# Designs tried in a protein design run: peptides against a protein of PDB entry 3NZW. Part 189

Target 1, 212 residues: chain A of PDB entry 3NZW
Amino acid sequence: TTTLAFRFQGGIIVAVDSRATAGNWVASQTVKKVIEINPFLLGTMAGGAADCQFWETWLGSQCRLHELREKERISVAAASKILSNLVYQYKGAGLSMGTMICGYTRKEGPTIYYVDSDGTRLKGDIFCVGSGQTFAYGVLDSNYKWDLSVEDALYLGKRSILAAAHRDAYSGGSVNLYHVTEDGWIYHGNHDVGELFWKVKEEEGSFNNVIG
Target 2, 222 residues: chain B of PDB entry 3NZW
Amino acid sequence: QFNPYGDNGGTILGIAGEDFAVLAGDTRNITDYSINSRYEPKVFDCGDNIVMSANGFAADGDALVKRFKNSVKWYHFDHNDKKLSINSAARNIQHLLYGKRFFPYYVHTIIAGLDEDGKGAVYSFDPVGSYEREQCRAGGAAASLIMPFLDNQVNFKNQYEPGTNGKVKKPLKYLSVEEVIKLVRDSFTSATERHIQVGDGLEILIVTKDGVRKEFYELKRD

## One batch from the design tools (peptide; made by RFdiffusion4, then SolubleMPNN)

Design b2_p23_6_s2 (from b2_p23_6, 11 letters changed)
Fold by OpenDDE base, seed 3:
Structure b2_p23_6_s2 (fold): chain B 212 residues (1-212), chain C 222 residues (1-222), chain A 23 residues (1-23)
Amino acid sequence: as target 1 above (212 residues)
Amino acid sequence: as target 2 above (222 residues)
Amino acid sequence: GAPAGVEAFLATAAASAARVRLA
């Protein structure tokens, strides 16, 4: 798995691969590793598929309950804290989760929290999470600027996942891409790695380790 | 070392069509290298036009299916006989599986039916309740033999238009029920040839708007 | 692989391997 999220002048970019594995077996190439919690809030998934799907869906329910009780959308800080508190209660039980909670509220603006099953909760501007995270960081850190255009930021997110898909055997399938703004998240499509790789190679003149 | 799980072998396969879905399974039940039964059905009509199979350890599979059938019953009691949708069924099964997260059902679960738009739907589950809607899925002993075949023949993976130098993919299209049945039969006959835990009989449940139909075919009894 | 953490105990390696991972 490779997931990433970063803040920039235009909001938040979220990009993830879609491969799932069971040992050496490729279980799926089409897994949705982003949960759309509400129109303004996303969660990413890495680790145990069931743990992530179950508890992030549960988180969505808790966020909705908050809205109903408080007559206001839940903050990204509060949503991430709910998940963090939950996994902390299970510490040592064997949950496996590496998640990012990404969203926008008027109070916070664009916000990203990292939450994992070890009990870590971090607010930040840039995170890559999963077995391919170091490959993604290699591309992302080399090209990241706060002042990226939306187009360039979307491409950078997509390109970073592609790099990880190329080098990490546990990442691949496709890139799912999101842009989060004040008006909510926008889905920017599913990009098959098999096609995207050759397109990028041709357009950039990159991936010269592969003979086309 | 204590092992509470058995492995009863077998293989299951789901394929979604445009306005139908199929869920098929062989009828062989084994323990180790011994055939317990040559006809032990493992694909079930659960009501509300939902068919289900949980393949692996048969005791766990049977328990899970019984729990789900009971869940359907209680859903009707609690919601004025409302039909359980396939997506809601999938969510319910996730909770059944994840409820035993720390002592899982040792099964690969597939359900099939029609979505709320009348389109064929197949959902597959891991032992602890992760799930995905797919066009096709093989589970069980011969899943590794069948799944790549389905990738190629249902989703047309690695197929290109002739004369395009591999630049134009074969277009996706729905398969007819007759085509799907042929693929299922070919899958199981082939799997039976190469896997000792698959054989004896093939039972196919076909879900359409008109209900669930069953077909049975003999497999090799070796 | 998956993020660092303790895996839930399963009685068999097969059961563990059967779990789908978002590695």
Scores: peptide ipSAE 0.284, ipTM 0.807, DockQ to the pose 0.084
Fold by OpenDDE base, seed 2:
Structure b2_p23_6_s2 (fold): chain B 212 residues (1-212), chain C 222 residues (1-222), chain A 23 residues (1-23)
Amino acid sequence: as target 1 above (212 residues)
Amino acid sequence: as target 2 above (222 residues)
Amino acid sequence: GAPAGVEAFLATAAASAARVRLA
């Protein structure tokens, strides 16, 4: 798995691969590793598929309950704290989760929290999470600037996942791409790695380790 | 060291069509190298046009299916006989599975039916309740033999239009029920040849708007 | 008999290989 999120002048970019594995077996190439909690809030998934899917869906329910009770969308801080508190209660039970809670509120602006099953909760501007995270960081850190255009930021997110898919055996399938703004998240498509790789290689003249 | 799980072998396969879905399973039940039964159905009509199979440890599979059937029953009681949608069924099954997160049902679960738009739907689950809607899925002993075949023949992976130098992918299209049945039969006959835990019989449940139909085919009994 | 948690632990371990991972 490779997931990433980063803040920039235009909001948040979220990009994830879609491969799931069971050991050496590719279980799926089409997994949705982003949960759309509400129009302004996303969660990413890495680790145990069931743990992430179950508890992030549960988180969605908690966020909706907050909205109903408080007549206000939950903050990214609060949403991430709910999840963090939950996994902390299960500390030692064997949950496996590496998640990013990404969203926008008027109070916070665009916000990213990293939450994992060890109980770690971090606010930050750039996170890559999963077995391919170091590969993604290699591309992302090399090209990241706060002042990226939306177009360049989207491409950078997509390109970073592609790099990870290329080098990490546990990442692949496709890139799902999101842009989060003050108006909410926008889905920017599913990009099959098989097609994207060749397109990028041709357009950039990159990936020269692959002849054809 | 105590092992609470058994492995009863077998293989299951789901494929969604445009306006139908199929869920198939062999009827062999084994323990180690011994055939317990040559006809032990593992694909079930659960009502509301939902078919289900939970393949792996049969005791767990049976328990899960029974719980789901009971869930369907109570859904009707609580919601004025409302039909349970396939997506809601999938969510319910997730909760059944994840409810035993720390002592999982040792099964690969697949359900099939029609979505609320009348389109074929197949959902697959891991032992602890992660699930995904897919066009096709193989589960069980011979899943590794069948799934690549389905990738190629249902989703047309690695197929390109002739004469395009690999530049044009074979277009995706829905398969007819007859085509799907052929693929299912070929999958299981092939799996039976190469896997000792698969064989004896093949039962296919076909879900359409008109209900659930069953077909049975003999497989090798060796 | 084994402590109550042993079977559950072993079961979890046994089932771990069958779990789908977003690795």
Scores: peptide ipSAE 0.313, ipTM 0.814, DockQ to the pose 0.086; fails the geometry check
Fold by OpenDDE base, seed 4:
Structure b2_p23_6_s2 (fold): chain B 212 residues (1-212), chain C 222 residues (1-222), chain A 23 residues (1-23)
Amino acid sequence: as target 1 above (212 residues)
Amino acid sequence: as target 2 above (222 residues)
Amino acid sequence: GAPAGVEAFLATAAASAARVRLA
């Protein structure tokens, strides 16, 4: 798995691969590793598929309950804290989760929290999570600027996942790409890695370790 | 070391069509190298046009299916006989599975039916409740033999239009029920040849708007 | 509903290995 999220002048970019594995077996190439909690809030999934899928869906329910009770959208801080508190209660039980809670509220603006099953909760501007995270960081860190255009930021997110998909055997399938703004998240499509790789290679003259 | 789980072998396969879905399973039940039964159905009509199979440890599979059937019953009681949708069924099964997250049902679960738009639907689950809607899925002993075949024949992976120098993929197309049945039969006959835990009989449940139909075919009784 | 507590049998490699991972 490779997931990433970063803040920039235009909001938040979220990009994830879609491969699931069971050992050496590719269980799926089409897994949705982003949960759309509400129109302004996303969760990413890495680790145990069931753990992430179950609890982030549960989180969605808790966020909705908050909105119903308080007549206001839940903050990214509060949403991430709910999840963090939950996994902390299960600390030592063997949950496996590496998540990013990404969203926009008027109070907070664009916000990213990292939450994992070890009980860590971190606010930050850039996170890559999963077995391919270091590959993604290599590309992302080398090209990241706060002042990226939306187009460049989207490409950078996509390109970083592609790099990870290329080098990490546990990442691949496709890139799912999101842009989070004040108006909510916008889905920017599913990009098959097989097609994307050759396109990028041709256009950039990159990936020269692959002849053809 | 005590192992609470058994392995009863077998293989299951789901394929979604445009307005139908198929869930198939062999009827062999084994323990180790012994055939317990040559006809032990493992694909079930659960009502509301939902078919289900939980393949792996049969005791766990049977328990899960019974719980789901009971869930369907109570859903009707609680919601004025409302039909349980396939997506809601999938969510319910996730909760059944994840409810035993720390002592899982040792099964690969597949359900098939029609979605609320009347389109064929197949959902597959891991032992602890991760699930995904797919056009096709193989589960069980010979899943590794069958799934790549389905990738190629249902989703047309690695197939290209002739004369395009591999630049144009074969377009996706729904398969007819007859074509799907052929693929299912070919899958199981092939799997039977190469896997000792697959064989004896093939039971296919076909879900359409008109209900669930069953077909049976003999497999190699080796 | 919430999942059950930790069972000793989760240590069984077979069940763990069968889980799908988003590695």
Scores: peptide ipSAE 0.301, ipTM 0.802, DockQ to the pose 0.080; fails the geometry check
Fold by OpenDDE base, seed 5:
Structure b2_p23_6_s2 (fold): chain B 212 residues (1-212), chain C 222 residues (1-222), chain A 23 residues (1-23)
Amino acid sequence: as target 1 above (212 residues)
Amino acid sequence: as target 2 above (222 residues)
Amino acid sequence: GAPAGVEAFLATAAASAARVRLA
């Protein structure tokens, strides 16, 4: 798995691969590793598929309950804290989760929290999470700047996942791409790695370690 | 270390069509190298046009299916006999599976039916309840033998339009019931040849708007 | 709101490997 999220002048970019594995077996190439919690809030998934899918769906329910009770959308801080508190209660039980809670509220603006099953909760501007995270960081860190255009930021997110898909055997399938703004998240499509790789290679003149 | 799980072998396969879905399973039940039964059905009509199979450790599979059937029953009680949708069924099964997250049902679960638009639907689950709607899925002992075949023949992976120099992928399209049945039969006959835990019989449940139909085919009995 | 109870169980290698991972 490779997931990433980063803040920039235009909001938040979220990009994830879609491969799931069971040992050496590729279980799926089409897994949705982003949960759309509400129109303004996303969760990413890495680790145990069931753990992430179950608890982030549960988180969505908690966020909806908050909205009903408080007559206001939950903050990204509070949403991430709910999840963090949950996994902390399961500390030692063997949950496996590496998640980013990404969203926009008027109070916070665009916000990213990293939450994992070890109990870590971090607010930040850039996170890559999963077995391919270091590959993604290599591309993302070398090209990131706050002042990226939306177009360039989207491409950078997509390109970083592609790099990880190329090098990490446990990442691949496709890139799912999101842009989060004040108006909510916008889905920017599913990009099959098989097609994207060759397109990028040709357009950039990159990936010269592969003959093609 | 104590191993509470058995492995009863077998293989299951789901394929969704445009207005139908198929869930198939062999009828062999085995322990180690000993055939317990040559006809032990593992694909079940659970009502509301939902068919289900939980393949792996049969005791766990049976328990899970029974729990789900009971869930369907209670859903009717609580919601004025409302039909349980396939997506709601999938969510319910996730909760059943994840409820035993720390002592899982040792099964690969597949359900099939029609979505609320009347389109074929197949959902697959891992032992702890992660699930995905897919066009096709193989599970069980010979899943690794069948799934690549389904990738190629249902989702047309690695197929390209002739004369395009590999630039144009073969377009996705729904398969007919007849085509799906052929694929299922070929899958299981092939799996039977290469896996000792698959064989004896093939039971196919076909879900349409008219209900669930069953078909049975003999497999090799060696 | 609070999570359900936790069961301590040592899963088999096979059971563990059967879980789908977003590795």
Scores: peptide ipSAE 0.298, ipTM 0.800, DockQ to the pose 0.066; fails the geometry check

Design b2_p23_6_s3 (from b2_p23_6, 9 letters changed)
Fold by OpenDDE base, seed 5:
Structure b2_p23_6_s3 (fold): chain B 212 residues (1-212), chain C 222 residues (1-222), chain A 23 residues (1-23)
Amino acid sequence: as target 1 above (212 residues)
Amino acid sequence: as target 2 above (222 residues)
Amino acid sequence: GAPPLVQAWLDTAAASRERVRLP
């Protein structure tokens, strides 16, 4: 798995691969590793598929309950804290989760929290999570700047996942890409790695370690 | 080392068509190298046009299916006989599986039916309740033998249009019920030849808007 | 958590391969 999220002048970019594995077996190439909690809030998934899918869906329910009770959307801080508190209660039970809660509220603006099953909760501007995270960081950190255009930021997110998909055997399938703004998240499509790789190689003149 | 689970072998396979879905399973039940039964059905009509199979440890599979059937019953009681949608069924099954997260049902679960638009739907689950809607899925002992075949024949993986120098993929299209049944039969006959835990009989449940139809075919009894 | 004997078995490679992972 490779997931990433970063803040920039235009909001938040979220990009994830879509491969799931069971040992050496490729279980799926089409897994949705982003949960759309509400129009302004996303969650990413890494670790145990069931743990992430179950509890992030549960989180979505908690966020909806908050909205119903308080007549206001939940803050990214509060949403991430709910999840963090939950996994902390299960500490030692064997949950496996690495998640980013990304969203916008009027109070906070664009916000990213990292939450994992070890009890860590971090607010930050840039996170890569999963077995391919180091590969993604290599590309992302080398090209990141706050002043990226939306177009360049989207490409950078996509390109970083592609790099990880290329090098990490546990990452691949496709890239799912999101842009989060003050108006909510926008889905920017599913990009098959098999096609994307050759396109990027041709356009950039990159990946010269592969003979095309 | 202590193993709380058994393994009763077998294989199951789901394929979604345009306006139908199929869920198939062999009827062999085995422990280690001993055949317990040559006809033990493992694919079930659960009502509301939903078919289900939970393959692996049969005791766990049967328990899960019974719980789901009961869930369907209570859903009707609580919601004025409203039909349980396939997506809601999938969510319910996730909760059944994840409810035993720390002592899981040792099964690979597949359900098949029609979505709310009348299109074929297949959902697959891991032992602890992660699930995905797919066009096809093989589960059980011979899943590793069958799934790559389905990738090629259902999703047309690694197939390209002739004369395009491999630049244009074969377009996706729905398969007819006859084509799907043929693929299922070929899958199981092939798997039976290469896996000792697959054989004896093949039962196919076909879900359409008109209900569930069942077909049976003999497999090798080796 | 899981019972000790069950957990010990679930930690085996065979059991691990049954669960879908997003590593």
Scores: peptide ipSAE 0.301, ipTM 0.798, DockQ to the pose 0.102
Fold by OpenDDE base, seed 1:
Formats: structure tokens, sequence, C-alpha cells
Structure b2_p23_6_s3 (fold): chain B 212 residues (1-212), chain C 222 residues (1-222), chain A 23 residues (1-23)
């Protein structure tokens, strides 16, 4: 798995691969590793598929309950804290989760929290999470700047996942791409890695380690 | 070493068409190298046009299916006989599976039916309740033999339009019920040849707007 | 709680290769 999120002048970019595995078996190439909690809030998934899918869906319900009770959207800080508190209750039980809670509220602006099943909760501007995270960081860190255009930021997110999909055997399938703004998240499509790789190679003149 | 689980073998396969879905399973039940039964159905009509199979440890599979059937019953009681949608059924099954997250049902679960738009739907679950809607899925002993075949024949992976120098993929299209049944039969006959835990009989449940139809075919009995 | 060996097996089963992972 490779998931990433980063803040920039235009909001937040979220990009994830779609491969799931069971040992050496490729279980799926089409897994949705982003949960759309509400129109302004996203969660990413890495680790155990069931753990992430179950509890992040549960988180969505908790966020909805907050809205109903408080007549206001939940903050990214509060949403991430709910999940963090939940996984901490299960600490030592064997949950496996590496998640980013990404969203926009008027109070907080664009915000990213990293939450994992070890009990870690971190606010930050840039996170890559999963077995392919180091490969993604290699590309992302080399090209990141706050002043990226939306177009360049979207491409950078997509390109970073592609790099990870290329080098990490546990990442692949496709890239799902999101842009989060004050007006909510926008889905920027599913990009098959097989097609995207050759397109990028041709356009950039990159991936020269691959013949063909 | 303590092992609370058995393995009864078998294989299941779901394929969604445009306005139908199929869920098929062999009828062999085995323990180690001993055939317990040559006809033990493992694909079930659960009502509301939902068919289900939970393949692996049969005791767990049967328990899960019974719990789901009971869930359907209570859903009707609580909601004035409202039909349970396939997506809601999937969510319910996730909760059944994840409810035993720390002592899982040792099964691969597949359900098939029609979505609320009348389109064929197949949902697949891991032992602890992660699930995904897909066009096709194989589960059980011979899943590793069949799934690549389905990738090629249902989703047309690695197939390209002639004369395009491999630049244009074969377009995705729905298969007819006849085509799907042929694929299912070919899948199981081939799997039977290469896997000792698959064989004896093939039962196919076909879900359409008119209900559930069953077909049976003989497999190799060795 | 469950006996150590039983619990160890249950934990292993929950983390078995049959479980779908997003590593």
Amino acid sequence: as target 1 above (212 residues)
Amino acid sequence: as target 2 above (222 residues)
Amino acid sequence: GAPPLVQAWLDTAAASRERVRLP
C-alpha cells in the first residue's frame, strides 16, 4: 500500500494506490483506500483491510452523529481524535491501521492528521503511509513546495504513487486522486498504473530503467 | 499445536452480469484427503433474491449463513417485510464477520444478487469482514487457479484489440448468462483436474429479476 | 482470558494470510 496526503496553497492532495494482498497473493487491484466520510472529510486506509474499512466507516457514523447533535460539521481534529481514542482502546489486541484523516473546516482550514493502531496521532503537512511510503517520499519531497499550482500538486500526488507502485510489490493497481478545498473534496479519477506508467514515461522521459 | 479450525475444501465462484448474477460452488466436502460427501451444497438462497456461500471451514460457513438468514428474517420483522438490498446485506455480513474479529469465521464469503438498479452484483468478504463489490470473484481451495482465468475472461485482462499493436485494450462488456455459465463450467472442470479438494458436482445459482434458478452439473468423481 | 496457546492461535488466525491486507 501507498497512501499520501499533503497540504499546499490550494488545499490538500490525497492520492492512494488500490492493491490489496493476502501474503504473496494479489487479492484485489481495485480496493478503495479512501473513505469519503463527508463532503469535506476523507480517510485513508493502510494495514488490515477489515480493520480500516470497519472502523473508518464507524468513524463516518460518529461524524454524522456529531453533525446531528451539534448542528455543525465535526472538526478534523475531533474526527481524528475519535478514531485515535477507539484504536487506543484496542491497543495490543492486534488491530492494524495506518490512516490519514484529511479535511477542511473554516475553523481549522485544510488539515491532515495521521492516526495509527499504535496510538500515534500526528498533525502535519505531508504524510506518506504504507509499505511504499519511502518511494513516494522520494518523489514527493523532491518536488514539493507550498506554492504548487493545483494542477502541479495533483500531478505530484499521482506521480508519487506511481513511483511507489513501480518499486513496491505491495502497491499497484490504480491511483485514486482527490483534491480537498474549502468547498469540499473533489475526486480526480482512477488512473490505472499500467497505462499511467507508460504515459508518464513517454511524456517525462523518465523510468529509463525500464526498456520498452 | 492447538488449531480450532478445519478445512473442508471446495471452491466457489461469483460472476455479475448486466441484469443477473451467478454464484456457483462445487459439492465436494473433504477433510484432508478423505471425501466426506460428494453432494453437500454450499451455495444457498437466503431470500430477497440474495444467494450466499461461505467457503472454508464448513462449520463456520454454515454458522455464518444461518446467522445471515436469521438476520434477513428479523429485517423483515422490523421493517414491514421490506426487501433487504444487496448492499445492505453486504454491510450486515461485514458486521457478522467483524463481530468475531478476534476469533474469525475461517471462510471466504461471496454473495450475489441484483442491486437496486437491477444490475448484477457480487460482493466478496475476507474472514474478518473486509468487502468489495466486484464483477467476479473466486474463493476457496482453487481460487488461485480460477481467479486469473476470470481476470482474463470476464474483465478481459491482457487482451487487446486486433491491429492496434497492443495499444487499445479489449473493451469491457457484460457477458450473457449463457456465456457466464460456460465460463463457470470451464472454471470448475479445469480446477477439478488440478485440485483434489474440488470435484463431484457443480451447483450454480442464477439470480434474475424473476428469482433464483438452480442448475447442476456433474464433475469428475475421482 | 483465554489460555496463552489458545489466545496465541486466535491472534495468529486473525493475522493469517487469508486476511486481506493493505500493507
Scores: peptide ipSAE 0.305, ipTM 0.795, DockQ to the pose 0.092
Fold by OpenDDE base, seed 4:
Structure b2_p23_6_s3 (fold): chain B 212 residues (1-212), chain C 222 residues (1-222), chain A 23 residues (1-23)
Amino acid sequence: as target 1 above (212 residues)
Amino acid sequence: as target 2 above (222 residues)
Amino acid sequence: GAPPLVQAWLDTAAASRERVRLP
């Protein structure tokens, strides 16, 4: 798995691969590793598929309850804290989760929290999570700037996942790409890694370790 | 050395068509190298046009299916005999599975039916309740033998239009029920040849708007 | 927590072809 999220002048980019594995077996190439909690909030999934899918869906319910009770959208901080508190209660039980909660509120602006099953909760500007995270960081850190255009930021997110998909055997399938603004998240499509790889190689003259 | 889980073998396969879905399973039940039964159905009509199979440890599979059937019953009681949608069924099954997250049902679960638009639907589950809607899925002992075949024949993976130098993929299209049945039969006959835990009989449940139809075919009995 | 034998099964994620992971 490779998931990433980063803040920039235009909001948040979220990009994830879609491969699921069971050991050496490719269980699926089409897994949705972004849960759309609500129109304004995204959660990413890494670790145990069931743990992430179950509890992040549960989180969505909790966020909805908050909005019904308080008549206001839940903050990213509060949403991430709900999840963090939940996994902390299960600490030591064997949950496996590495998640990013991403959203944009008037109060907070664009906000990313990393939450994992070890009890860690971090607010930050850039996170890559999963077995391919170091590969993604290599590309992302080398090209990241706060002042990226939306187009360039989207490409950078996509390109970083592609790099990870290339080098990490546990990452691949496709890239799912999101842009988060104050108006909510915008889905920017599913990009098959096979097709994307050759396109990028041709256009950039990159990936020269592979002979076409 | 105590093992709380058994393995009763077998293989299951779901394929969604445009306005139908199929869920098929062999009828062999084994323990180790011993055939317990040559006809033990593992694909069930659960009502509301939903068919289900939970393949792996049969005791767990039967328990899960029983619980789901009961869930359907209570859903009717609580909601004025409202039909349970396939997506709601999938969510319910997730909760059944994840409810035993720390002592899982040792099964690969597949359900098939029609979505609310009348389109074929197949959902697959891991032992702890992660699930995905897919066009096709093989589960069980010979899943690793069948799934790549389905990728090629249902989703047309690695197939290209002739004369395009591999630049144009074969377009996706729905298969007819006849084509799907052929693929299912070929899958199981092939799997039977290469896997000792697959054989004896093939039962196919076909879900359409008119209900569930069953077909049976003999497989090798060796 | 899970019983030791069950936990061992859960922990064999690398060996388990059944439990889906998002590594």
Scores: peptide ipSAE 0.304, ipTM 0.800, DockQ to the pose 0.114
Fold by OpenDDE base, seed 3:
Structure b2_p23_6_s3 (fold): chain B 212 residues (1-212), chain C 222 residues (1-222), chain A 23 residues (1-23)
Amino acid sequence: as target 1 above (212 residues)
Amino acid sequence: as target 2 above (222 residues)
Amino acid sequence: GAPPLVQAWLDTAAASRERVRLP
């Protein structure tokens, strides 16, 4: 798995691969590793598929309950804290989760929290999570700047996942790409890694370790 | 080391069409190298046009299917006989599976039916309740033999338009029920040749707007 | 660490191949 999120002048980019595995077996190439909690809030998934899918769906329910009770959308801080508190209660039970809670509220602006099953909760501007995270960081850190255009930021997110898919055997399938703004998240499509690789190689003159 | 789980072998396969879905399974039940039964159905009509199979440890599979059937019953009681949608069924099954997260059902679960738009739907589950809607899925002993075949023949993986030098992928299209049945039969026939835990009989449940139809075919009895 | 029964399940090759991961 490779998931990433970063803040920039235009909001938040979220990009994830879609491969699931069971040992050496590719279980799926089409897994949705982003949960759309509400129009302004996303969660990413890495680790145990069932743990992530179950508890992030549960988180969505808690966020909706907050909205109903308080007549206001939940903050990114509060949403991430709910999940963090939950997984902390299960600490030692064997949950495996690495998630990013990404969203926008008027109070917070564009916000990213990292939450994992070890009990870590971090606010930050850039996170890569999963077995391919170091490969993604290599590309992302080399090209990131706050002043990226939306177009360049989207490409950078996509390109970073592609790099990880190329080097990490546990990442691949496709890239799902999101842009989060003050108006909510926008889905920017599913990009098959096989097709994307050759396109990028040709256009950039990159990936020269592969002849083609 | 204590092992509470058995393995009863078998293989199951789901394929979604445009306005139908199929869920198929062999009828062999085995323990180690001993055939317990040559006809033990493992694909079930659960009502509300939903078919289900939980393949692996048969005791766990049967328990899960029974719990789901009861869930359907109670859903009707609580919601004025409302039909349970396939997506709601999938969510319910996730909760059944994840409710035993720390002592899982040792099964690979597949359900098939029609979505609320009348389109074929197949959902597959891991033992602890992660699930995905897919066009096709194989599960069980011979899943590793069948799934690549389905990738090629249902999703047209690695197929390209002739004369395009491999630059244009074969376009995706729905398969007819007849085409799907042929693929299912070929899949199980081939799997039976190469896997000792698959054989004897093939039962196919076909879900359409008109209900569930069942077909049976003989497999090798070796 | 996992509970004993879960660990027994996880140690089974078939079980390991059935459990879906997002590494």
Scores: peptide ipSAE 0.300, ipTM 0.805, DockQ to the pose 0.103

